Peptides against a protein of PDB entry 1BH9. Designs and how they scored, part 3

Target 1, 89 residues: chain A of PDB entry 1BH9
Amino acid sequence: FSEEQLNRYEMYRRSAFPKAAIKRLIQSITGTSVSQNVVIAMSGISKVFVGEVVEEALDVCEKWGEMPPLQPKHMREAVRRLKSKGQIP

## One batch from the design tools (peptide; aimed at target 1 I45)

Design b1_p12_1 (made by RFdiffusion4)
Pose (drawn by RFdiffusion4):
Structure b1_p12_1 (pose): chain A 89 residues (1-89), chain P 12 residues (1-12)
Amino acid sequence: as target 1 above (89 residues)
Amino acid sequence: SYTEDITTILNE
């Protein structure tokens, strides 16, 4: 396999949101503070969401006869499709 | 769904 497959996997494996921002974002909405578990769980679910959007946008870029990197028009279009399939909020 | 999961997580 290529250095890139390996490096693409490593990034996938360890990419994650900083807990500090996830927490401040959530607690700045509940007013109350929140737990370690809530922050990790929210990070996991957000990573999946990011995964679905990029995966869906990559499909739009592919079908529009274009190549990566993903452009803004791909992200928004993907969002519209995901909402239609009703798979993202 | 995301709404259900997110609501469940925030209720913890």
Fold by OpenDDE base, seed 5:
Structure b1_p12_1 (fold): chain B 89 residues (1-89), chain A 12 residues (1-12)
Amino acid sequence: as target 1 above (89 residues)
Amino acid sequence: SYTEDITTILNE
């Protein structure tokens, strides 16, 4: 890792979705209450998903010869690439 | 790694 990459990874590692917010979101979709374990699992999966998209977006940014911060166009292209690779639906 | 992060999160 470069210093910049390490710093970004550290920021990612420290990030977390608020449990209460995730719980409310899930319940708004399911219409029923969910357990803490479900909230934890969904939070983890969501964090990994966001991380993968951001990582791909950073790769896009670099390949386009551009510098951070990431822009919406990088995120959109990242999603497209991940879909084409079959890594996301 | 992502796997390590998942494991950590699941153990909350």
Scores: peptide ipSAE 0.048, ipTM 0.668, DockQ to the pose 0.081
OpenDDE base, seeds 1, 2, 3, 4: peptide ipSAE 0.035, 0.037, 0.038, 0.037; ipTM 0.629, 0.644, 0.646, 0.643

Design b1_p12_1_s1 (made by RFdiffusion4, then SolubleMPNN; from b1_p12_1, 6 letters changed)
Fold by OpenDDE base, seed 3:
Structure b1_p12_1_s1 (fold): chain B 89 residues (1-89), chain A 12 residues (1-12)
Amino acid sequence: as target 1 above (89 residues)
Amino acid sequence: SYEEKVAEILAE
């Protein structure tokens, strides 16, 4: 990894969704209380998902010849490309 | 796999 890639990875690795926020979000959808294990699982899945989208968005930004910070258009295009590649539903 | 990635992240 380059220094920049390593820095991004470290920031990503150290980041986490607050359990309380995830729990509230899930409960707002399900209408009922959820277990701690569900919160943990959903948090992990969400982190991986966000990481993949952001990585793709950075690639989009670079391929478009643009510079950070990422903009909504990069994120939208990233999702489109990931779906096209079959990497996300 | 995706599942393995999730497990790895949760183990950190």
Scores: peptide ipSAE 0.031, ipTM 0.569, DockQ to the pose 0.086
OpenDDE base, seeds 1, 2, 4, 5: peptide ipSAE 0.029, 0.029, 0.030, 0.031; ipTM 0.564, 0.570, 0.569, 0.576

Design b1_p12_1_s2 (made by RFdiffusion4, then SolubleMPNN; from b1_p12_1, 6 letters changed)
Fold by OpenDDE base, seed 5:
Order: structure tokens, then sequence, then C-alpha cells
Structure b1_p12_1_s2 (fold): chain B 89 residues (1-89), chain A 12 residues (1-12)
């Protein structure tokens, strides 16, 4: 890995969703309270999901011969590709 | 799938 790639991974690794915000979001969907374990699990899964989308978007950006930062067009294409590969619903 | 996993967790 390049130093730039390592730095991006480190920032990703240290990032986290605020528990209170995730709890409120889930409860707005379910209509009922959720446990701390559910919040932790959903936060982790969400982080993995975002990471996979961003990784694919970076690949798209590179394949298009473009440089960071990522743009909405990269994110849209990434989601399309991941769906076509069956990696996300 | 992500959808199945989410449903499993929310069903606990």
Amino acid sequence: as target 1 above (89 residues)
Amino acid sequence: SYEELVQEILSE
C-alpha cells in the first residue's frame, strides 16, 4: 500500500457513527426503542457498508483517470457496480 | 445479504 492509501485506511478505521444518532435513526424506522447491542451491531455493519462503497468509488475514480476527492458521480457508479456484482442489494 | 442481516439483528 502507498502512504496515501494507508492514511486513508487509518482515517476510516478511526471513524465512527455517533451511537445516539444511530439509535434515533433506527427508532424512527422501527417505531420502538432498541438495545445498545443493536445500535453497536448496526453501527458496525453500516461502517463496513460505507467502506465498501467508498473503496469501489475510489476504484471507479482511478479507472476513469481522475484524482480525489470523490464526487457524487463516483459514488453513484460505485453503487451501480456493487449491485451488479451482487455485493449489495 | 445486507438486508437479511439487518432484519435478523432488528428481530432480536
Scores: peptide ipSAE 0.063, ipTM 0.669, DockQ to the pose 0.700
OpenDDE base, seeds 1, 2, 3, 4: peptide ipSAE 0.047, 0.025, 0.035, 0.049; ipTM 0.649, 0.489, 0.625, 0.655

Design b1_p12_1_s3 (made by RFdiffusion4, then SolubleMPNN; from b1_p12_1, 6 letters changed)
Fold by OpenDDE base, seed 1:
Structure b1_p12_1_s3 (fold): chain B 89 residues (1-89), chain A 12 residues (1-12)
Amino acid sequence: as target 1 above (89 residues)
Amino acid sequence: SYEEKVQQILSE
């Protein structure tokens, strides 16, 4: 891994959604309270999802011959590509 | 899979 890749990975690894926010969001959808394990699981899944989108967006940015920072257009294109590949729902 | 990825993240 390059130094830049390692740095991005470490920042990603250390990042996390606040449990309270995730709990509130889930409960707003389910209409009932959820367990700690559900919050943990959903937090992890959400983190993985965001990570995959960002990774694809970086690839899009590079393929378009552009330089960081990522822009909304990169994120939109990333989601489109991941869906077309069947890598995200 | 997503399950495998989640387990990896949570194990760190």
Scores: peptide ipSAE 0.033, ipTM 0.588, DockQ to the pose 0.086
OpenDDE base, seeds 2, 3, 4, 5: peptide ipSAE 0.032, 0.033, 0.033, 0.033; ipTM 0.591, 0.603, 0.598, 0.592

Design b1_p12_1_s4 (made by RFdiffusion4, then SolubleMPNN; from b1_p12_1, 6 letters changed)
Fold by OpenDDE base, seed 1:
Structure b1_p12_1_s4 (fold): chain B 89 residues (1-89), chain A 12 residues (1-12)
Amino acid sequence: as target 1 above (89 residues)
Amino acid sequence: SYEELLAKILSE
């Protein structure tokens, strides 16, 4: 990987949703308390999901002949493409 | 794979 790619990966790796926020969100859906392990697992899955969307958005940006940073239009198109590929609901 | 990536992230 290039230095730029490595930097992006490190930023992604270090990023995380606040545990308290994830816990509150899950509990608002389930109506009951959830374990710490469930919060950790859900946080990881959510991080992977966001990563896939951003990766697709970067591909969209490149295919449109545009340069970073990503814009809302790239994110919207990324979600559309991922849905059409059956990668997300 | 997706599973391998998830395992790596959760192990950090």
Scores: peptide ipSAE 0.027, ipTM 0.572, DockQ to the pose 0.081
OpenDDE base, seeds 2, 3, 4, 5: peptide ipSAE 0.025, 0.023, 0.021, 0.027; ipTM 0.559, 0.562, 0.523, 0.580

Design b1_p12_2 (made by RFdiffusion4)
Pose (drawn by RFdiffusion4):
Structure b1_p12_2 (pose): chain A 89 residues (1-89), chain P 12 residues (1-12)
Amino acid sequence: as target 1 above (89 residues)
Amino acid sequence: TAYEDAVNDILS
């Protein structure tokens, strides 16, 4: 396999949101503070959401006869499709 | 959606 497959996997494996921002974002909405578990769980679910959007946008870029990197028009279009399939909020 | 349910469960 290529250095790139390996490096793409490593990024996938360890990419994660900083806990500090996830927490401040959530607690700045509940007013109350929140738990370690809530922040981790919210990070996990947000990582999946990001995954679905990039995966879907990559499909649009592919079908529009274009190549990566993903452009803004791809992200928004993907969002519209995901909402239609009703798979993202 | 499954996301809305998961978010509500996490914040409950």
Fold by OpenDDE base, seed 1:
Structure b1_p12_2 (fold): chain B 89 residues (1-89), chain A 12 residues (1-12)
Amino acid sequence: as target 1 above (89 residues)
Amino acid sequence: TAYEDAVNDILS
């Protein structure tokens, strides 16, 4: 990792979705209360999902010979590639 | 996959 890559990794590692916010979001969809374990599981899945998308987007940015910050076009291309690889639905 | 990675991360 470069210093910049390491910094991004550390920011990602330390980041987390607020449990209360996730709980409210899930409940707004399900219409019923959810357990703490459901919130934890969903938060973890969401974090990893976002991480993979961002990682792919950074790869796209680099392959296009461009520099951060990521732009919408990188994110869109990342999603397309991940779908093509069958890594995301 | 993202799902598998998440499960492993949670259990780690």
Scores: peptide ipSAE 0.039, ipTM 0.638, DockQ to the pose 0.117
OpenDDE base, seeds 2, 3, 4, 5: peptide ipSAE 0.037, 0.038, 0.039, 0.039; ipTM 0.633, 0.636, 0.633, 0.643

Design b1_p12_2_s1 (made by RFdiffusion4, then SolubleMPNN; from b1_p12_2, 6 letters changed)
Fold by OpenDDE base, seed 3:
Structure b1_p12_2_s1 (fold): chain B 89 residues (1-89), chain A 12 residues (1-12)
Amino acid sequence: as target 1 above (89 residues)
Amino acid sequence: TRYEELIAKILS
């Protein structure tokens, strides 16, 4: 990995969703209270999801012959491709 | 999708 790639990965690793916000969001959708373990598990899945989208966006950027940083068009295309592959809803 | 399956299991 390049130094830039490593730095981006470190920033990704250090990032986290606020537990309270995630809990409120889940409960607003499900209409019922959720446990701390559910919040932790959902937070983990959410981070993986974001990572997968970003990874796909980086691939899109490269395939389009463009250089970082990622732009909204890369993210939108990444989502479209992942949906097309049936990998995300 | 795999995400929907995982979410369903977590919320079960």
Scores: peptide ipSAE 0.436, ipTM 0.865, DockQ to the pose 0.927
OpenDDE base, seeds 1, 2, 4, 5: peptide ipSAE 0.428, 0.398, 0.407, 0.423; ipTM 0.861, 0.851, 0.853, 0.861

Design b1_p12_2_s2 (made by RFdiffusion4, then SolubleMPNN; from b1_p12_2, 6 letters changed)
Fold by OpenDDE base, seed 5:
Structure b1_p12_2_s2 (fold): chain B 89 residues (1-89), chain A 12 residues (1-12)
Amino acid sequence: as target 1 above (89 residues)
Amino acid sequence: TRYEKLLEEILS
């Protein structure tokens, strides 16, 4: 790890989605109440998902010969590539 | 995808 990579990881590790917001979102989709464990699981999955998209976006940025910070175009391309690979729906 | 499988398992 470079210092920059370590710093990015620490920022990612310390971030989290609010449980109440996740619970409301899930319930708006399912139409019924969900357990605390479901909220915890979905929060974790969401964090992993965001991390994978950001990682792909960083790869896109590098492959395009560009420098940080990430821009919307990197995020859009990352999602497109992940979909193409079948890694996300 | 793996995400769809996880969602299906959790929400089932």
Scores: peptide ipSAE 0.165, ipTM 0.714, DockQ to the pose 0.826
OpenDDE base, seeds 1, 2, 3, 4: peptide ipSAE 0.160, 0.145, 0.151, 0.158; ipTM 0.709, 0.713, 0.718, 0.714; seed 3 fails the geometry check

Design b1_p12_2_s3 (made by RFdiffusion4, then SolubleMPNN; from b1_p12_2, 7 letters changed)
Fold by OpenDDE base, seed 3:
Structure b1_p12_2_s3 (fold): chain B 89 residues (1-89), chain A 12 residues (1-12)
Amino acid sequence: as target 1 above (89 residues)
Amino acid sequence: TRYDELLAKILS
């Protein structure tokens, strides 16, 4: 667990989606208002989702023998692989 | 996926 990994983990841990923005986004999809608890829960699972995609993308980048920063191609491949593994819809 | 299950629980 390098210093760089620790820093990334700390930034990830402390990051959060703006509640108002998430609420509006969910409402735009559902077509109706949602409770605060729904916003909190959805924000949480979204954070996990993003984290898993980024982690997979970092793995893709490494496996392709490439160096940071992550590029769109790494993210696209990560999503493709996670779907193939049945880990994301 | 586990995400589908989570969504179902949250939005139910």
Scores: peptide ipSAE 0.213, ipTM 0.761, DockQ to the pose 0.805
OpenDDE base, seeds 1, 2, 4, 5: peptide ipSAE 0.197, 0.192, 0.208, 0.204; ipTM 0.749, 0.749, 0.758, 0.758

Design b1_p12_2_s4 (made by RFdiffusion4, then SolubleMPNN; from b1_p12_2, 7 letters changed)
Fold by OpenDDE base, seed 1:
Structure b1_p12_2_s4 (fold): chain B 89 residues (1-89), chain A 12 residues (1-12)
Amino acid sequence: as target 1 above (89 residues)
Amino acid sequence: TRYEEEIAAILA
């Protein structure tokens, strides 16, 4: 990994959704209270989900012969491709 | 998707 890649990885690793917000969101959907472990697990899955979208967007950017930073058009195309592949709903 | 399956398993 380059220093730039390492920095991006560290920023990604340190990032997290607020537990309280995730808990409220889950409970609004399930209609019942959820455990802290469920919040932790769902937070992790959500983080991986976002990471995979960003990874696809970086691939789109590269394939279009463009350089970072990512733009909204890359994110939109990434989501479209992932949906087409059946990797995201 | 794999996400839906994982979410279902966690919430079950």
Scores: peptide ipSAE 0.165, ipTM 0.748, DockQ to the pose 0.922
OpenDDE base, seeds 2, 3, 4, 5: peptide ipSAE 0.023, 0.158, 0.022, 0.079; ipTM 0.551, 0.746, 0.558, 0.672

## One batch from the design tools (peptide; aimed at target 1 I22 L25 F49 P89)

Design b1_p13_1 (made by RFdiffusion4)
Pose (drawn by RFdiffusion4):
Structure b1_p13_1 (pose): chain A 89 residues (1-89), chain P 13 residues (1-13)
Amino acid sequence: as target 1 above (89 residues)
Amino acid sequence: SAALSAVFDAILE
């Protein structure tokens, strides 16, 4: 396998949102503070959401006869499709 | 649910 497959996997494996921002974002909505577990769970869920959007946008870029990197028009279009499938909020 | 929506909205922004 290529250095890239390996490096693409490593990024996938360890990519994660900083806990500090996830927490401040959530607690700045509930007013109350929140737990370690809530932050981790929210990070896990958001990573899956990011995954579904990029995966869906990559499909649009592919079908529009274009190549990566993903452009803004791909992300928004993907979002519209995911909402239609009703798979994302 | 509101907290999770706020995380998603931040990612979309």
Fold by OpenDDE base, seed 4:
Parts: sequence; structure tokens; C-alpha cells
Structure b1_p13_1 (fold): chain B 89 residues (1-89), chain A 13 residues (1-13)
Amino acid sequence: as target 1 above (89 residues)
Amino acid sequence: SAALSAVFDAILE
């Protein structure tokens, strides 16, 4: 890893979804209360998903000959590519 | 990924 990659990973690692917000979101979908473990699991999976999208977006940014920070256009293209590869719905 | 999607579905089930 480059220093820049390490810094990005550290920021990513330290980031977190607010538990209360995740809980509310899940409950709005399921219509029932959810346990703390469900919130933790969903938060973790969501973070991994975001990480995969960001990784693709960084690749897009690089291939376009651009430099971070990522812009909405990189994120949009990343999603398109991941869908094309069948990696996300 | 498809695996992640499946996990999401399982958790919300």
C-alpha cells in the first residue's frame, strides 16, 4: 500500500454508520423491532458494500486519468461497471 | 456482490 492508500483505509476503517439511524432504517423496512446484533451485522455488510463501490470508483478515477478526491461521476460510473460485471444488482 | 445481497436478504428476512 502507498501512504495514500493506507490513509484512505484508515479513514474507511474509522468510519461508521450511526447505529440509531441503521436501526430506524431497518425497522422502517421490516415493520418490526430489530436486535442490536442485526444492526451490527447490517452495518458491517453495508460498510463492506460501500468499500467495494469506492474501490471501483477509485479504479474509475485512475483510468480516467484523474486524482482523488472521488466525485459523484466516479461513483456513478463505478455502480454502472459493477452492475455490468454482475457484481451488484 | 451477489453474496452480499444474499446476506442482506437473509438478515432482513
Scores: peptide ipSAE 0.067, ipTM 0.674, DockQ to the pose 0.091
OpenDDE base, seeds 1, 2, 3, 5: peptide ipSAE 0.057, 0.064, 0.039, 0.066; ipTM 0.661, 0.666, 0.641, 0.679; seed 3 fails the geometry check

Design b1_p13_1_s1 (made by RFdiffusion4, then SolubleMPNN; from b1_p13_1, 4 letters changed)
Fold by OpenDDE base, seed 5:
Structure b1_p13_1_s1 (fold): chain B 89 residues (1-89), chain A 13 residues (1-13)
Amino acid sequence: as target 1 above (89 residues)
Amino acid sequence: DEALQAVFDAILA
């Protein structure tokens, strides 16, 4: 891994969704209270999802011959590619 | 990461 890759991974690893916010969001959808474990699990799945999108976006950026930071256009293209690959619905 | 560990534990259970 390059130094840049390690730095990005470290930032990703340290990132986290606020539990209270996630809990409120889930409950706004389900209409019922959710346990702490559900919040933790959903937060993890969400983080993996975001990580996959960002990874794809970085690939897009590189393939387009561009340099970071990522821009909205990279993120949008990443989502399109992941959908076409069946990686996300 | 607590959340990621929980996901892995669930998948590997």
Scores: peptide ipSAE 0.066, ipTM 0.707, DockQ to the pose 0.047
OpenDDE base, seeds 1, 2, 3, 4: peptide ipSAE 0.054, 0.060, 0.056, 0.058; ipTM 0.686, 0.693, 0.693, 0.698

Design b1_p13_1_s2 (made by RFdiffusion4, then SolubleMPNN; from b1_p13_1, 5 letters changed)
Fold by OpenDDE base, seed 4:
Structure b1_p13_1_s2 (fold): chain B 89 residues (1-89), chain A 13 residues (1-13)
Amino acid sequence: as target 1 above (89 residues)
Amino acid sequence: DEALLAVFNSILE
């Protein structure tokens, strides 16, 4: 971990999806109410997924010899790479 | 990857 990496990790760790918003989103899809535990689980899974995509995008950015902030092209390439690795469908 | 897994576990705790 570099200092910058550590800072990014801490920012990521402290970030969270608003529970109410996630609950509403899930309910809009399922058409039924969901439990608090489901909201927590889905929020966590979503956060990890976003983190993995961002991590891959940062790797892409570095490998391309570019500097932050991340751009759409980094995110698109990250998704492509994760798909090719079978990490995401 | 390991750090993210740790975060996942911590979130679900």
Scores: peptide ipSAE 0.033, ipTM 0.601, DockQ to the pose 0.048
OpenDDE base, seeds 1, 2, 3, 5: peptide ipSAE 0.030, 0.030, 0.033, 0.032; ipTM 0.584, 0.587, 0.601, 0.599

Design b1_p13_1_s3 (made by RFdiffusion4, then SolubleMPNN; from b1_p13_1, 5 letters changed)
Fold by OpenDDE base, seed 5:
Order: structure tokens, then C-alpha cells, then sequence
Structure b1_p13_1_s3 (fold): chain B 89 residues (1-89), chain A 13 residues (1-13)
């Protein structure tokens, strides 16, 4: 891997969703309170999901012969491809 | 992904 890839990974690794925000979001959807474990689990899943979308978007960007940073069009195409592959609903 | 699988396994545990 390149130094750039390593840097992106480090930024990704260090990023995190605020627990309070995740908790509020989940509760707004479910209508009931959730435990800390649920928040942790959902935070992890969400981070992985974002990572996978970004990874796909980077691939799209590269295949289109374009340079960073990622743009909305890359993200949209990434989602389309992941849906097509059945990786996301 | 391996990371996703790990998270799922953690949830099920």
C-alpha cells in the first residue's frame, strides 16, 4: 500500500460517531431507549458501512481516471454498484 | 469484509 492509503486508513481508524448522537438517532427510529451495547454495535456497523462505501467510491474515482478528493458523484455511483452487487439494500 | 464480519460476530456474542 502507498503512504496515501496508510494516511487514509489512519484517519478512518481515528474517526468515530459520537455515542450520544448514535443513541439519539436509534431511539428516534425505534421509539424506545437503547442500551450502551446497542450503541456500540450500531456505531461499529455504521463505521464499517461508511468505510466500505468510501472504498468503493475510491475505486470508482480511479476507474473513471479522476483524482481525489471524492465527490458526490463518486459516492452515488459507489452506492449503485454496491446495491447491484447485493452488498447493501 | 472481515471487519463487518467481526462486528456481526461481536453482536451475536
Amino acid sequence: as target 1 above (89 residues)
Amino acid sequence: SEALQAVIEAILS
Scores: peptide ipSAE 0.041, ipTM 0.629, DockQ to the pose 0.051
OpenDDE base, seeds 1, 2, 3, 4: peptide ipSAE 0.038, 0.039, 0.041, 0.034; ipTM 0.613, 0.617, 0.638, 0.607

Design b1_p13_1_s4 (made by RFdiffusion4, then SolubleMPNN; from b1_p13_1 with S5Q F8I E13A)
Fold by OpenDDE base, seed 5:
Structure b1_p13_1_s4 (fold): chain B 89 residues (1-89), chain A 13 residues (1-13)
Amino acid sequence: as target 1 above (89 residues)
Amino acid sequence: SAALQAVIDAILA
């Protein structure tokens, strides 16, 4: 890891979705109550997903010869690429 | 990753 990569990873590592918010969101979709473990699992999956999108966006930014910070166009392109790879719906 | 481990832990719990 470069220093920059390490810094990004550390920020990512420390980030988290509020459990209450995730619980409410899931329940709004399912219409039923969910357990703490379900919230934890969904939070983790969501975080991994966000991380993968950001990583792809960073790659896009670099390939376009541009410098940080990431812009919406990088995020949009990242999503398109991940879809084309079949990694996300 | 911590997130992945959390998912695994949740599934196994």
Scores: peptide ipSAE 0.052, ipTM 0.697, DockQ to the pose 0.048
OpenDDE base, seeds 1, 2, 3, 4: peptide ipSAE 0.036, 0.034, 0.035, 0.038; ipTM 0.622, 0.620, 0.618, 0.632

Design b1_p13_2 (made by RFdiffusion4)
Pose (drawn by RFdiffusion4):
Structure b1_p13_2 (pose): chain A 89 residues (1-89), chain P 13 residues (1-13)
Amino acid sequence: as target 1 above (89 residues)
Amino acid sequence: TMLNAVFDKILED
């Protein structure tokens, strides 16, 4: 396999949102503070959401006869499709 | 509510 497959996997494996921002974002909505578990769970769910959007946008870029990197028009279009399939909020 | 706050922030970015 290529250096890139390996490096693409490593990034996938360890990419994660900083807990500090997830927490401040959530507690700045509930007013109350929140738990370590809530922050991790929210990070896990958001990583999946990011995954669905980029996976869906990659499909649009592929079908529009274009190549990566993903452009803004791909992200928004992907969002519209995911909402239609009702798979994202 | 918490989920929407996180998802909305990701979409804004």
Fold by OpenDDE base, seed 5:
Structure b1_p13_2 (fold): chain B 89 residues (1-89), chain A 13 residues (1-13)
Amino acid sequence: as target 1 above (89 residues)
Amino acid sequence: TMLNAVFDKILED
């Protein structure tokens, strides 16, 4: 890994969704209370999802011959590509 | 692939 890649990974690793916010969001969708384990699981899944979208966006940025930082257009294209690949619904 | 499996599991529950 390059130093830039390591730095990005460290920033990603240190990031986290607040448990209370995730819990409220899930409960707003399900209409019922959820356990701590569900919150932890969903938080992890969400982080992985964000990571994969960002990784795809970085690939888009590179393939377009552009340089970081990522822009909204990279994120939009990344989501479109992931959908077309069937990686996300 | 991993996400797809997880999403499917979530939607089933």
Scores: peptide ipSAE 0.038, ipTM 0.630, DockQ to the pose 0.075
OpenDDE base, seeds 1, 2, 3, 4: peptide ipSAE 0.037, 0.037, 0.037, 0.038; ipTM 0.623, 0.623, 0.624, 0.627

Design b1_p13_2_s1 (made by RFdiffusion4, then SolubleMPNN; from b1_p13_2, 6 letters changed)
Fold by OpenDDE base, seed 4:
Structure b1_p13_2_s1 (fold): chain B 89 residues (1-89), chain A 13 residues (1-13)
Amino acid sequence: as target 1 above (89 residues)
Amino acid sequence: DMLEAVFNAILAA
């Protein structure tokens, strides 16, 4: 692992979705209240999803010979590639 | 479609 990779991981690890916001979002979709554990689980999988997309986007950026910060075009291409690979729906 | 399955499983709980 490079220092840059470690730094990205550390920032990723420290990032988190606000629980209250996630709870409200889920409830707006389900139409019913959800437990704290559901919020935690959904927050976790959402974070994993974001991590996968960002990692792919960084790869796209590098393959295009560009440097961070990531731009919308990198994110769009990342999603396309991940779908093609069957890694995301 | 693992990610979708996980989301659905969590929401169904």
Scores: peptide ipSAE 0.065, ipTM 0.708, DockQ to the pose 0.079
OpenDDE base, seeds 1, 2, 3, 5: peptide ipSAE 0.059, 0.060, 0.040, 0.061; ipTM 0.694, 0.697, 0.659, 0.702

Design b1_p13_2_s2 (made by RFdiffusion4, then SolubleMPNN; from b1_p13_2, 5 letters changed)
Fold by OpenDDE base, seed 5:
Structure b1_p13_2_s2 (fold): chain B 89 residues (1-89), chain A 13 residues (1-13)
Amino acid sequence: as target 1 above (89 residues)
Amino acid sequence: AMLEAVFNAILEA
């Protein structure tokens, strides 16, 4: 890995969704209260999801011969590609 | 499909 990749990975590792916000969001969808374990699990999966989208977007950016930072067009194309590959719904 | 299945499984817990 490059130093830049390591730095991005470290920032990713340190990032987290606020538990209260995730809990409220889930409850707004389900219409019922959820446990702490559900919040933790959903937060973890959400983080993995974001990571996968960002990695795909970085790949798109590179393949288009462009340089960071990522732009909305990279994110949109990443989502399209991941859907096409069946990696996300 | 996999993520959707995981999300649903978590929400059903």
Scores: peptide ipSAE 0.046, ipTM 0.668, DockQ to the pose 0.080
OpenDDE base, seeds 1, 2, 3, 4: peptide ipSAE 0.040, 0.041, 0.031, 0.042; ipTM 0.656, 0.662, 0.597, 0.662

Design b1_p13_2_s3 (made by RFdiffusion4, then SolubleMPNN; from b1_p13_2, 5 letters changed)
Fold by OpenDDE base, seed 5:
Structure b1_p13_2_s3 (fold): chain B 89 residues (1-89), chain A 13 residues (1-13)
Amino acid sequence: as target 1 above (89 residues)
Amino acid sequence: DMLEAVFNAILES
């Protein structure tokens, strides 16, 4: 990885999803209560997923000759590219 | 890739 990627990762690492919100979201999908460990695991996986999408979106933005902040069009294109690469479903 | 490494670490824990 590049130094730029490391710097972006550190910024994302310092962010966090509220545990209560994640718990409510999971329970709305499963229809039953979930443990704290499940919430922690899902929070971590979700952060990695979001980070990967944002990283791809920043790459799209750069390749289009544009500057941050990211716009919805960058995010949409990022998701499309990640799917085509087989990196996300 | 750093994010992929972190993802794998989470799955293994």
Scores: peptide ipSAE 0.030, ipTM 0.586, DockQ to the pose 0.046
OpenDDE base, seeds 1, 2, 3, 4: peptide ipSAE 0.027, 0.028, 0.028, 0.027; ipTM 0.573, 0.585, 0.579, 0.569

Design b1_p13_2_s4 (made by RFdiffusion4, then SolubleMPNN; from b1_p13_2, 5 letters changed)
Fold by OpenDDE base, seed 4:
Structure b1_p13_2_s4 (fold): chain B 89 residues (1-89), chain A 13 residues (1-13)
Amino acid sequence: as target 1 above (89 residues)
Amino acid sequence: DMLEAVFNAILEA
């Protein structure tokens, strides 16, 4: 446990996608209106997904002996690793 | 493939 970890968690916890934007995005894909519950559910799973990718990227950054902020190379490697682990499609 | 399944399920709801 560290103050930095707590701070990151707090920032993550407070982070949220704007509902209106998510609704518009989903509707642009589906071509039909979606319910508020769908927006909430999709926002939640998207947040979890982003969190998992960022967590993996931070691990990559650390294993490469580098320090934040995350760079595109960390994100690309994170996605590759998550795919190889079967954690994402 | 699980995430994709979840996303699809949500969109179908």
Scores: peptide ipSAE 0.045, ipTM 0.664, DockQ to the pose 0.082
OpenDDE base, seeds 1, 2, 3, 5: peptide ipSAE 0.035, 0.038, 0.038, 0.039; ipTM 0.627, 0.641, 0.643, 0.645

